# Peptides against a protein of PDB entry 3NZW: the designs that were tried, part 47

Target 1, 212 residues: chain A of PDB entry 3NZW
Amino acid sequence: TTTLAFRFQGGIIVAVDSRATAGNWVASQTVKKVIEINPFLLGTMAGGAADCQFWETWLGSQCRLHELREKERISVAAASKILSNLVYQYKGAGLSMGTMICGYTRKEGPTIYYVDSDGTRLKGDIFCVGSGQTFAYGVLDSNYKWDLSVEDALYLGKRSILAAAHRDAYSGGSVNLYHVTEDGWIYHGNHDVGELFWKVKEEEGSFNNVIG
Target 2, 222 residues: chain B of PDB entry 3NZW
Amino acid sequence: QFNPYGDNGGTILGIAGEDFAVLAGDTRNITDYSINSRYEPKVFDCGDNIVMSANGFAADGDALVKRFKNSVKWYHFDHNDKKLSINSAARNIQHLLYGKRFFPYYVHTIIAGLDEDGKGAVYSFDPVGSYEREQCRAGGAAASLIMPFLDNQVNFKNQYEPGTNGKVKKPLKYLSVEEVIKLVRDSFTSATERHIQVGDGLEILIVTKDGVRKEFYELKRD

## One batch from the design tools (peptide; aimed at target 1 A22 A49, target 2 Y106)

Design b2_p20_1_s1 (made by RFdiffusion4, then SolubleMPNN; from b2_p20_1, 12 letters changed)
Fold by OpenDDE base, seed 5:
Structure b2_p20_1_s1 (fold): chain B 212 residues (1-212), chain C 222 residues (1-222), chain A 20 residues (1-20)
Amino acid sequence: as target 1 above (212 residues)
Amino acid sequence: as target 2 above (222 residues)
Amino acid sequence: MVIEGARGSELHPVGSAFSK
């Protein structure tokens, strides 16, 4: 798995691969590793698919309850804290989760929290999570700046996942791409890694370790 | 280390069509190298036009299916005999599986039916309740033998239009029920030849708007 | 915790979160 999220002047970019594995077996090439919690919040999935799907869906229910009770959308901080508190209760039980909770509220602005099953909760501007995270960071860190255009930011997210898909055997399938703004998340498509790789290679003159 | 699980072998396969879905399973039940039964059905009609199979440790599979059937029953009681949708069924099964997250049902679960638009639907689950809707899925002992075949023949992976030099992928299209049944039969026939835990009989449940139909075919009995 | 047959991915480049 490779997931990433980063803040920039235009909001948040979220990009993830779609490969699931069970050992050396490719279980699926089409897993949705972004969980749409609600129209304004995204959760990413790394680690155990069931753990992430179950608890991030549960989180969605908690967020809805918050909205009903408080007559206001939940903050990203509060949503991520709910999840963090939950996984902390299960500390040592064997949950496997590496997740990012991403959203944009008027109060907080664009916000990303990293939450994992070890009990870590971090707010930050840039996170890559999964077995391919270091490969993604290599591309993302080299090209990131706050002042990216939306177009460039989307491409950078997509390109970073592609790099990880290329080098990490446990990442691949396709890139799912999201842009998060104050108005909510926008889905920017599913990009097959096979097609994307050759396109990027041709356009950039990159990936020269592979002869086409 | 305590191991409460057995493995009863077998294989299951789901394929969604345009207005139908198929869930198939062999009827062999085995422990190690000993055949316990040559006809032990593992694909079940659960009502509301939903078929289900949970393949792996048979005791766990049977328990899960019984719990789901009971869930359907109570859903009717609580919601004025409302039909349980396939997507709601999938969510319910997730909760059944994840409810035992720390002592999982040792099964690969597949359900098949029609979605609310009348389109064929197949959902697959891991032992702890992760799920996704897919066009096809193989589970069980010979899943690794069948799934690549389904990738090629259902989803047309690695197939390209002739004369395009690999630039144009073969377009996705729905398969007819006859084509699907053929693929299922070929899959299980082939799997039976290469896996000792697959064989004896093939039971296929076909879900359409008119209900569930069953077909049975003999497999190799060695 | 490793769950045999469970879908997932490693959270780091070394090791396996789940096994087939």
Scores: peptide ipSAE 0.261, ipTM 0.797, DockQ to the pose 0.134
OpenDDE base, seeds 1, 2, 3, 4: peptide ipSAE 0.268, 0.269, 0.218, 0.207; ipTM 0.793, 0.805, 0.800, 0.796; seeds 1, 2, 3 fail the geometry check

Design b2_p20_1_s2 (made by RFdiffusion4, then SolubleMPNN; from b2_p20_1, 10 letters changed)
Fold by OpenDDE base, seed 5:
Structure b2_p20_1_s2 (fold): chain B 212 residues (1-212), chain C 222 residues (1-222), chain A 20 residues (1-20)
Amino acid sequence: as target 1 above (212 residues)
Amino acid sequence: as target 2 above (222 residues)
Amino acid sequence: MVLEGARGGAVHAVGSAFST
């Protein structure tokens, strides 16, 4: 798995691959590793698919309950804290989760929290999570600027996942791409790695380790 | 080493069509190399036009299916005989599986039916309840033999339009019921040749708007 | 022990674990 999220002047970019594995077996190439909690809040999944899918869906229910009770959307800080507190209660039980909670509230602006099954909760501007995270960081860190245009930021997110899909055997399938703004998240499509790779290689003159 | 699980072999396969879905399974039940039964059905009509199979450890599979059938019953009681949708069924099954997260059902679960728009739907689950809607899925002993075949023949993976220099993929299209049945039969006959835990009989449940029908075919009995 | 079939990594369970 490779997931990433980063803040920039235009909001948040979220990009993830779609491969699931069971050992050496490719279980799926089409897994949805972004969970749309509500129109303003996203969760990403890395590690155990069931753990992430189950608990982030549960988180969505908790967020909805908050909205009903408090008559306002839950903050990204509070949503991520609910998840963090939950996984902390299961510490040592064997949950496997590397998640990012990404969203927008008026009081916080665009916000990203990293939450994992070890109980770590971090707010930050840039996170890559999964077995391919270091490959994604290599591309992302080399090209990241706060002042990226929306177009360039979307491309950078997509391109970083592509790099990880290329080098990490446990990442691949397609890139799912999101842009989070004050108006909520916008889905920017599913990009098959097989097609995207050759397109990028041709347009950039990159990936010269592969003969095309 | 403590091991509470058995493995009863077998294989299951789901394929979604445009306005139908198919869930098939062999009828062999085996322990190690000993055939326990040549006809032990593992694909079930659970009501509300939902068919289900949980393949792997048969004791766990049977338990899970019984729990789901009971869930359907109670859903009707609690919601004025409302039909359980396939997506809601999938969510329910996730909770059944994940409820045993720390002592999982050792099964690969597949359900098939029609979504609320009348389109064919197949959902697959891992042992702890992660689930995905797919066009096709093989599960069980010979899943690794069948799934690549389905990738090629249902989703047309690695197929391109002739004369396009491999630049234009074969377009996706729905398969007819007859085409799907052919693929299912070919899958199981092939799997039977290469896997000792697959054989004896093939039972296919076909879900349409008119309900569930069953077809049975003989497989090799070796 | 480790059992096969779970997606995304190893799942620890009583007397078993799934590799994902």
Scores: peptide ipSAE 0.200, ipTM 0.804, DockQ to the pose 0.113; fails the geometry check
OpenDDE base, seeds 1, 2, 3, 4: peptide ipSAE 0.192, 0.156, 0.128, 0.084; ipTM 0.797, 0.809, 0.799, 0.791; seeds 1, 2, 3, 4 fail the geometry check

Design b2_p20_1_s3 (made by RFdiffusion4, then SolubleMPNN; from b2_p20_1, 11 letters changed)
Fold by OpenDDE base, seed 5:
Structure b2_p20_1_s3 (fold): chain B 212 residues (1-212), chain C 222 residues (1-222), chain A 20 residues (1-20)
Amino acid sequence: as target 1 above (212 residues)
Amino acid sequence: as target 2 above (222 residues)
Amino acid sequence: MKIEGARGGALHRVGSAFDK
């Protein structure tokens, strides 16, 4: 798995691969590793598929309850804290989760929290999470700027996941791409890694380790 | 270390069509190298036009299916006999599986039915309740033998239009019920030849708007 | 014990980076 999220002048980019594995077996190439918690809040999945899917869906329910009770959308800080508190209660039980909670509220602006099953909760501008995270960071960190255009930011997110999909055997399938703004998240499509790889190679003259 | 799990072998697969879905399973029940039964059905009609199979440790599978059937019953009681949708069923099964997250049901679960638009639907689950809607899925002992075949024949993976030099993928299309049944039969006959835990009989449940139909075919009894 | 077949006894994972 490779997931990433980063803040920039235009909001948040979230990009993830879609491969699930069971050991050396490719269980799926079409997993949705972004959970749309609500129209304004996204969760990403790395680690145990069931753990992430179950608890982030549960988180969505908690966020909805918050909205009903408080008559206001939950903050990204509060949503991530709910999840963090939950996983902390299960500390030592064997949950495997590496998640990013991404959203945009008027109070907070564009906000990303990293939450994992070890109880770590971090606010930050850039996170890559998963077995391919280091590959994604290599591309992302080398090209990241706050002042990226939306187009360039989307491409950078997509390109970073592609790099990870290329090098990490546990990442691949497709890239799912999201842009989060004050008005909510926008889905920017599913990009098959095979097709994307050849396109990028041709356009950039990159991936020269592959003869094509 | 105590191992509470057995493995009863067998294989299941689901394929969604345009207006139907199929869930099939062999009828062999085995422990190690000993055949316990040549006809032990593992695909069940659970009501509300939902078929279910939980393949692996049969005791866990049976328990899970019973719990789901009970869930359907209670859903009717609580919601004035409202039909349980396939997506809601999938969510319910997730909760059943994840409720035993730390002592899982040792099964691969597949359900099939029609979605709210009348389109064929197949949902597959890992042992702890991760689930995905897919066009096809194989589970159980011979899943590794069948799944690549389904990728090629249902999802047309690695197939390209002739004369395009591999630039144009074969377009996705729905298969007819007859085509799906052929694929299912070929899958199981092939799996039976290569896996000792698969054989004896093939039971296919076909879900349409008119209900659930069952078909049975003999497999090799070796 | 692993369930025989492609999925074995392994849970579906979306990256094992957190299995310490």
Scores: peptide ipSAE 0.202, ipTM 0.803, DockQ to the pose 0.091
OpenDDE base, seeds 1, 2, 3, 4: peptide ipSAE 0.176, 0.166, 0.163, 0.199; ipTM 0.794, 0.804, 0.804, 0.804; seeds 3, 4 fail the geometry check

Design b2_p20_1_s4 (made by RFdiffusion4, then SolubleMPNN; from b2_p20_1, 11 letters changed)
Fold by OpenDDE base, seed 3:
Structure b2_p20_1_s4 (fold): chain B 212 residues (1-212), chain C 222 residues (1-222), chain A 20 residues (1-20)
Amino acid sequence: as target 1 above (212 residues)
Amino acid sequence: as target 2 above (222 residues)
Amino acid sequence: MVIEGARGGALHSVGSAFSV
């Protein structure tokens, strides 16, 4: 798995691969590793698929209950804290989760929290999470700037996942791409890694380790 | 070390069509190298036009299917006989599986039916309750033999239009029920030849708007 | 306990975002 999220002048980019594995077996090439919690809040999944899918869906229910009780959307800080508190209760039980909670509220602006099954909760501007995270960071850190255009930021997210899919055997399938703004998240499509690889290679003159 | 799980072999597969879905399983039940039964059905009609199979350790599979059938009954009692949708069924099964997260059901689960738009739907589950809607899925002993075949023949993976020099992929299209049945039969016939835990009989459940139909075919008995 | 067929099972190093 490779997931990433980063803040920039235009909001948040979220990009993820879609491969699931069971050992050496490719279990799926089409897994949705982004959970749409509400129109302004996304969760990402890395680690145990069932752990992430179950508890992030549960988180969505808790976020909705908050909205009903308080008549206001839950903050990204509060949503991430709910998840963090939950996984902390299961510490040592063998949950495997590496998640990012990404969203926008008027009070916080664009916000990203990292939450894992070890009980770590971190606020930050850039995170890559999964077995391919180091490959994604290599591309992302080399090209990241706060002042990226929306187009360039979307491309950078997509390109970073592609790099990880190329080098990490446990990442691949397709890239799912999201842009989060004050108006909510926008889905920017599913990009097959095979087609995307050849397109990027041709347009950039990159991936010269592969003879075309 | 004490292992509480058995493996009863067998294989299942689901394929979704445009206005139908198919869930098929062989009828062989084994333990180690011994055939326990040549006819033990693994695919069940659970009501509300939902068919289900949980393949792997048969005791766990049977327990899970029974629990789901009970869940369907309770859903009707609590909601004035409202039909359980396939997506709600999938969510319910996730809770059944994940409720045993620390002592899982040792099964690969597939359900098939129609979605709320009348389109064919197949949902597959891991042992702890992760699930995905797919066009096709194989599970069980010969899943590694069948799944690549389904990728090629249902999802047209690695197929290109002739004369395009590999630049244009074969377009996705729905298969007819007859084409799907043929693929299912070819899949199980081939798997039976190469895997000792698959054989004896093939039971196919076809879900349409008119209900659930069953078909049976003989497989090799070696 | 590694269960056969679990998606995203034991081999996925969910590294901390800051694990080097």
Scores: peptide ipSAE 0.030, ipTM 0.781, DockQ to the pose 0.071
OpenDDE base, seeds 1, 2, 4, 5: peptide ipSAE 0.267, 0.140, 0.253, 0.307; ipTM 0.780, 0.785, 0.788, 0.787; seeds 1, 2, 4, 5 fail the geometry check

Design b2_p20_2 (made by RFdiffusion4; failed a check: the pose's geometry)
Pose (drawn by RFdiffusion4):
Structure b2_p20_2 (pose): chain A 212 residues (1-212), chain B 222 residues (1-222), chain P 20 residues (1-20)
Amino acid sequence: as target 1 above (212 residues)
Amino acid sequence: as target 2 above (222 residues)
Amino acid sequence: SAFEEMEASSVPSLRRRSFD
């Protein structure tokens, strides 16, 4: 798994791979590692497939209950805390999740929270989570500028996941892109590495190792 | 010490067509190197046009299928006999499985039917509730032998239009019920050849708008 | 645990799915 989310001039970019594993066995290439909590909230998934899916779906129900009760959209900070506090209750029981809660509120602006099953909760501009996280950091960190165009930022996030899908035996499948503005999240498609790799290699001249 | 889990072998397979779906499984049940039964059904019609199989530790598979069938019964009781759609059944199974997160049903579960648009649907589950909708899926002992074949023959993976210099992918035309039954039977004859836990018989459940039909085929008994 | 030992001795298709 490789997931990333970063803040910049144009809001937030979220990118994830879609591989699921059972050890060295590729269990699936078409899993959804991003959950749309609501029109302005996204959650990313890494770790245990069932733990992430189950608890992030549950988080969505908790956020919806907050809107009915408070007649107001839940903040990114509070939403990430609900998950952080829930996971903390289970500390030591073996839950396994590296998560990112990304969203936008008038009150907070573009906001990103890293939340994991150790109970760690961190607000930040840039996060890469999962077995392939370092591969994504390598490309993302060396080309990141706050002033990236929405177009360039969307590409960098896509390129970074691609770098991870190439080098990490446990990452791959396709790339799912998202862009977050004050009008909510915008889905930017599912890009199969099976075609995305060769296309990027030709157009970019990178991946100069692999023979084409 | 006591081990609450065992392995009863068996292999299951699910393929979704445009307006149908199939869930197949061999009828052999095993413990270690012995055969407990050459015919012990492992794929079940659970009502509301849903078929399911929970393969792995059979006691767990039976307990789960039994619990789900009772769940459909109560769904009718509590919701004015409303039909349980396959998508709803999948989320329900997720909660049943995740409910035992800390003592799991040791099974790999697959269900099949039609979605609310009448299209074929297949869902497969992780032991603890991780699930996804998919075109086809192999589960159980020969899953590692069969899933690659299905990626090739069902979803046309790695196949290209001849003479297009590998530039044009083979189109994703869709399989008829006849073409699917062929792939299923071939899959199980192949699995019976290479995996010692697969054999004796093959039972297929076909699901359409008209309901659930069954077909049976012998397999090598060695 | 007994469950992890069972997974270690079984085919991968019967193991818990992981995104890592």

Design b2_p20_2_s1 (made by RFdiffusion4, then SolubleMPNN; from b2_p20_2, 10 letters changed; failed a check: the pose's geometry)
Amino acid sequence: SAYDAFEAQSPASLRRWSLN

Design b2_p20_2_s2 (made by RFdiffusion4, then SolubleMPNN; from b2_p20_2, 8 letters changed; failed a check: the pose's geometry)
Amino acid sequence: SAYDDFEAQSVPSLRRWSLN

Design b2_p20_2_s3 (made by RFdiffusion4, then SolubleMPNN; from b2_p20_2, 7 letters changed; failed a check: the pose's geometry)
Amino acid sequence: SAYEEFEAQSPPSLRRWSLN

Design b2_p20_2_s4 (made by RFdiffusion4, then SolubleMPNN; from b2_p20_2, 7 letters changed; failed a check: the pose's geometry)
Amino acid sequence: SAYDEFEARSVPSLRRWSLN

Design b2_p20_3 (made by RFdiffusion4)
Pose (drawn by RFdiffusion4):
Structure b2_p20_3 (pose): chain A 212 residues (1-212), chain B 222 residues (1-222), chain P 20 residues (1-20)
Amino acid sequence: as target 1 above (212 residues)
Amino acid sequence: as target 2 above (222 residues)
Amino acid sequence: SPFEEFAEKSGNPSLRMRMF
């Protein structure tokens, strides 16, 4: 798995791969590793497929309950803490999840929280999570500027996941893009690496190793 | 020491058509190198036009299917006999499985039916509730032998339009019930040839707007 | 755990917990 989310001038970019594994067995190439908590909240998934899916779906129900109770959209900080505190209760039981909670509130602006099953909870501008995280860091860190256009930022996130899908045997399938502004998240499509790789290689001239 | 798990072999297969779906499984049940039964059904009609199979440790598979069937029964009791849609059944199965997160049902489960638009639907599950809707899925012992074949023959993977210089992908025309049954039978004759835990018989459950139908085919017994 | 030991012994990946 490879997931990333980064803040910039135009808000937040979220990109994930879609590969699921059972060891060296490719279990699926079409899994959704992003969950739409609500119109302004996204959650990313890495680690145990069932733990992530189950607890992040549950998180969505908890956020919805907050809105009914408080008559107000839950903050990114509080939403990430609900998951962080839940996972902490299970520390030592073997839950396995690397997660990012990304969203926007008038009160907080663009906001990103890294939350994992160790109980670690961190606010930050840039995170890459999963077995392919370092591959995504390599491309993302060396081309990142706060002042990226929405178009360039969407591409970098996409390109970074592509770099990870290429080098990490446990990442791949397709790339799912999102952009987060104060008007909520905008889905920017599902890009199959099977075509995205060759297209990027030709148009960019990169991936100069692999023979085409 | 005591091991609460065993492996009863078997292979299951699910394919979704435009307005139908199928869930197939061999009827052989095994322990180690012996055959417990040459005919022990492993795919079940659970009502509300849903078929399911939980393959792996059979005791767990039976307990799960039994618990789900009872779940559909109570769904009717609690919701004025409302039909349990396949998507709802899938989320329900997720909770049943995740409920044993710390002592899992050791099964790979697949269900089939039609969605609320009458389209064919297949869902497969991880032992602890991870699930996704799909076009086709192979589960059980021969899953590693069959899933590649389905990616090729069902979703036309790696296939291109001849003469397009590999530029145009083979279109995703959709399979009829007849063409699906062929792929299923071929899949199981192939699996029976290469995997020692697959054989004896093949039982297919076909689901349409008219309900659930069954077809049976013999397989090599060796 | 017994589950992981048995899954390793079974050797059948389709019966293992899925990872992202």

Design b2_p20_3_s1 (made by RFdiffusion4, then SolubleMPNN; from b2_p20_3, 7 letters changed)
Fold by OpenDDE base, seed 2:
Structure b2_p20_3_s1 (fold): chain B 212 residues (1-212), chain C 222 residues (1-222), chain A 20 residues (1-20)
Amino acid sequence: as target 1 above (212 residues)
Amino acid sequence: as target 2 above (222 residues)
Amino acid sequence: SPFEKFAEESGIPSLRRWEL
């Protein structure tokens, strides 16, 4: 898996691959590694598929209950804390989760929290999570600027996942791309890695390690 | 030393069509190199136009199917005989599986039916309850042999339009029930040839708006 | 876990836990 999220002047970019594995077996190429908790809040998935899917779905329910009880959308801080508290209760039980909770509230603005099954909860501007994270960081860190345009930021997110998909055997399938703004998240499509690779290679003159 | 798990072999396969879905499984049940049964069905009609199979350790599979059938029953009691939708069934099965997260059912689960729009639906589950809706999925012993075939023949992976220099992919389209049945039969006959844990018989459950139909075909018995 | 050990030793990918 490779997931990433970063804050920039235009909000948050979230980009993820779609491969699931079982050892050397590619279990799926079409996994949805982003949960749309509400129109303003996303969760990303890395680690155990069931652990992430189950508990982030549960998180969605908790977030909805918060809205119903408090008559206000849950904060990104609170949503991430709920998940963090939950996984901490299971510490040592063997949960495998590397998640990012990304969203916008009027109080917080665009916000990203990293939450993992070790109980770590971090607020930050840039995170790459998964087996391909270092590959994604290589591209993302080398091109990241706060002042990126929305177009450039979207491309950078997509391009970073593509780099990871290229080098990490456990990442691939497609890139799912999101832009989070004050008006909520916007889905920017599913981009098949096979097609995207050749397109990017041609347009950039990159990936010269591959002849084609 | 006691081992709580076993492997009873077999293979299952689901394919969704436009207005139908199929779930197929062989009828061989084995332990190690011994055939326990040549006809032990593992694909079940669970009511509400949902068919289900949980392949792997048969004791776990049977337990899971029974629990789900019971869940369907109670759903009717609690919700005025409302039909359980396939997506709700999938969520329910996730909870059944994940409820045993720390002592999992050793099964690969596939369900098939129609979604609320009448479109064919196949959901697959890992042993601990992650699930995904897909057009096709193979599970069990010969899944590694069949799934790549389905990628090619259902989802047309690695197929391109002739004369396009590999630039135009073969377009996706739904397969007819007849085409799907052919693919299922070819999958299982091929798997039977190459995998000792697959064979004896093939049972196919076809879900349409008119209900569940069953077909049976002989497989090699060696 | 007993499950993970058994699943790994069985060599059946379809019966392994999915990882992202």
Scores: peptide ipSAE 0.550, ipTM 0.877, DockQ to the pose 0.930; fails the geometry check
OpenDDE base, seeds 1, 3, 4, 5: peptide ipSAE 0.540, 0.539, 0.541, 0.535; ipTM 0.872, 0.868, 0.868, 0.868; seeds 1, 3, 4, 5 fail the geometry check

Design b2_p20_3_s2 (made by RFdiffusion4, then SolubleMPNN; from b2_p20_3, 9 letters changed)
Fold by OpenDDE base, seed 2:
Structure b2_p20_3_s2 (fold): chain B 212 residues (1-212), chain C 222 residues (1-222), chain A 20 residues (1-20)
Amino acid sequence: as target 1 above (212 residues)
Amino acid sequence: as target 2 above (222 residues)
Amino acid sequence: SLYDEFSEKSGIPSLRRWEL
């Protein structure tokens, strides 16, 4: 898996691959590694598929309950804390989760929290999570700046996942791309890695380790 | 030392069509190198136009199916005989599986039916309850042999339009029930040839708006 | 875990937990 999220002047970019594995077996190429908790809040998934899917779905329910009780959308801080507290209760039990809770509230603005099954909870501007994270960081860090245009930021997110999909055997399938703004998240499509790779290679003159 | 798990072999396969879905399984049940039964069905009609199979350790599979059938029963009691939708069934099964997260059912679960729009639906589950809706999925012993075939023949992976120099992919389209049945039969006959844990018989459950139909075909018995 | 050990030894990818 490779997931990433970063803050920039235009909000948040979230990009993820879609491969699931079971050892050397590619279990799926079409997994949804982003949960749309509400129109303003996303969760990303890395680690155990069931752990992430189950508990982030549960988190969605908790977030909805908060909204019903408090008549206000839950903060990104609170949502991430709920998940963090939950996984901490299971510490040592063997949960495997590397998640980012990304969203916008009027109170917080665009916000990213990293939460993992070790109990770590971090607020930050840039995170790459998964087996391909270092590959994604290589591209992302080398091109990131706060003042990216939305178009450039979207491309950078997509391009970083593509790099990881290329180098990490456990990442691939497609890139699912999101842009989070004050108006909520916007889905920017599913981009098949096979097609995207050749397109990017041709347009950039990159990936010269592969003969076209 | 005691091992709580076993492997009863077999293979299952689901394919969704436009207005139908198919879930198929062989009828061989084995332990190690011994055939326990040549006809032990593992694909079940669970009511509400939902068919289910949980392949792997048969004791776990049977337990899971029984629990799900019971869940369907109680759903009717609690919700005035409302039909359980396939997506709700999938969520229910996730909870059944994840409820045993720390002592999992040793099964690969597939369900098939129609979604609320009448479109064919196949859901597959890992042993601890992650699930995904897909057009096709193979599970069990010969899944590694069949799944790539389904990628090619159902989802047309690695197929291109002739004369396009590999630049235009073969377009996706739904398969007819006859085409799907043919693919299922070819999958299982091929798997039977190459895997000792697959064979004896093939039972196919076809879900349409009119209900569940069953078909049976002989497989090699060696 | 006991399950992981068993599933790994069995070598049946369909019966392993999915990882992301």
Scores: peptide ipSAE 0.555, ipTM 0.875, DockQ to the pose 0.907; fails the geometry check
OpenDDE base, seeds 1, 3, 4, 5: peptide ipSAE 0.543, 0.391, 0.387, 0.541; ipTM 0.868, 0.808, 0.802, 0.866; seeds 1, 3, 4, 5 fail the geometry check

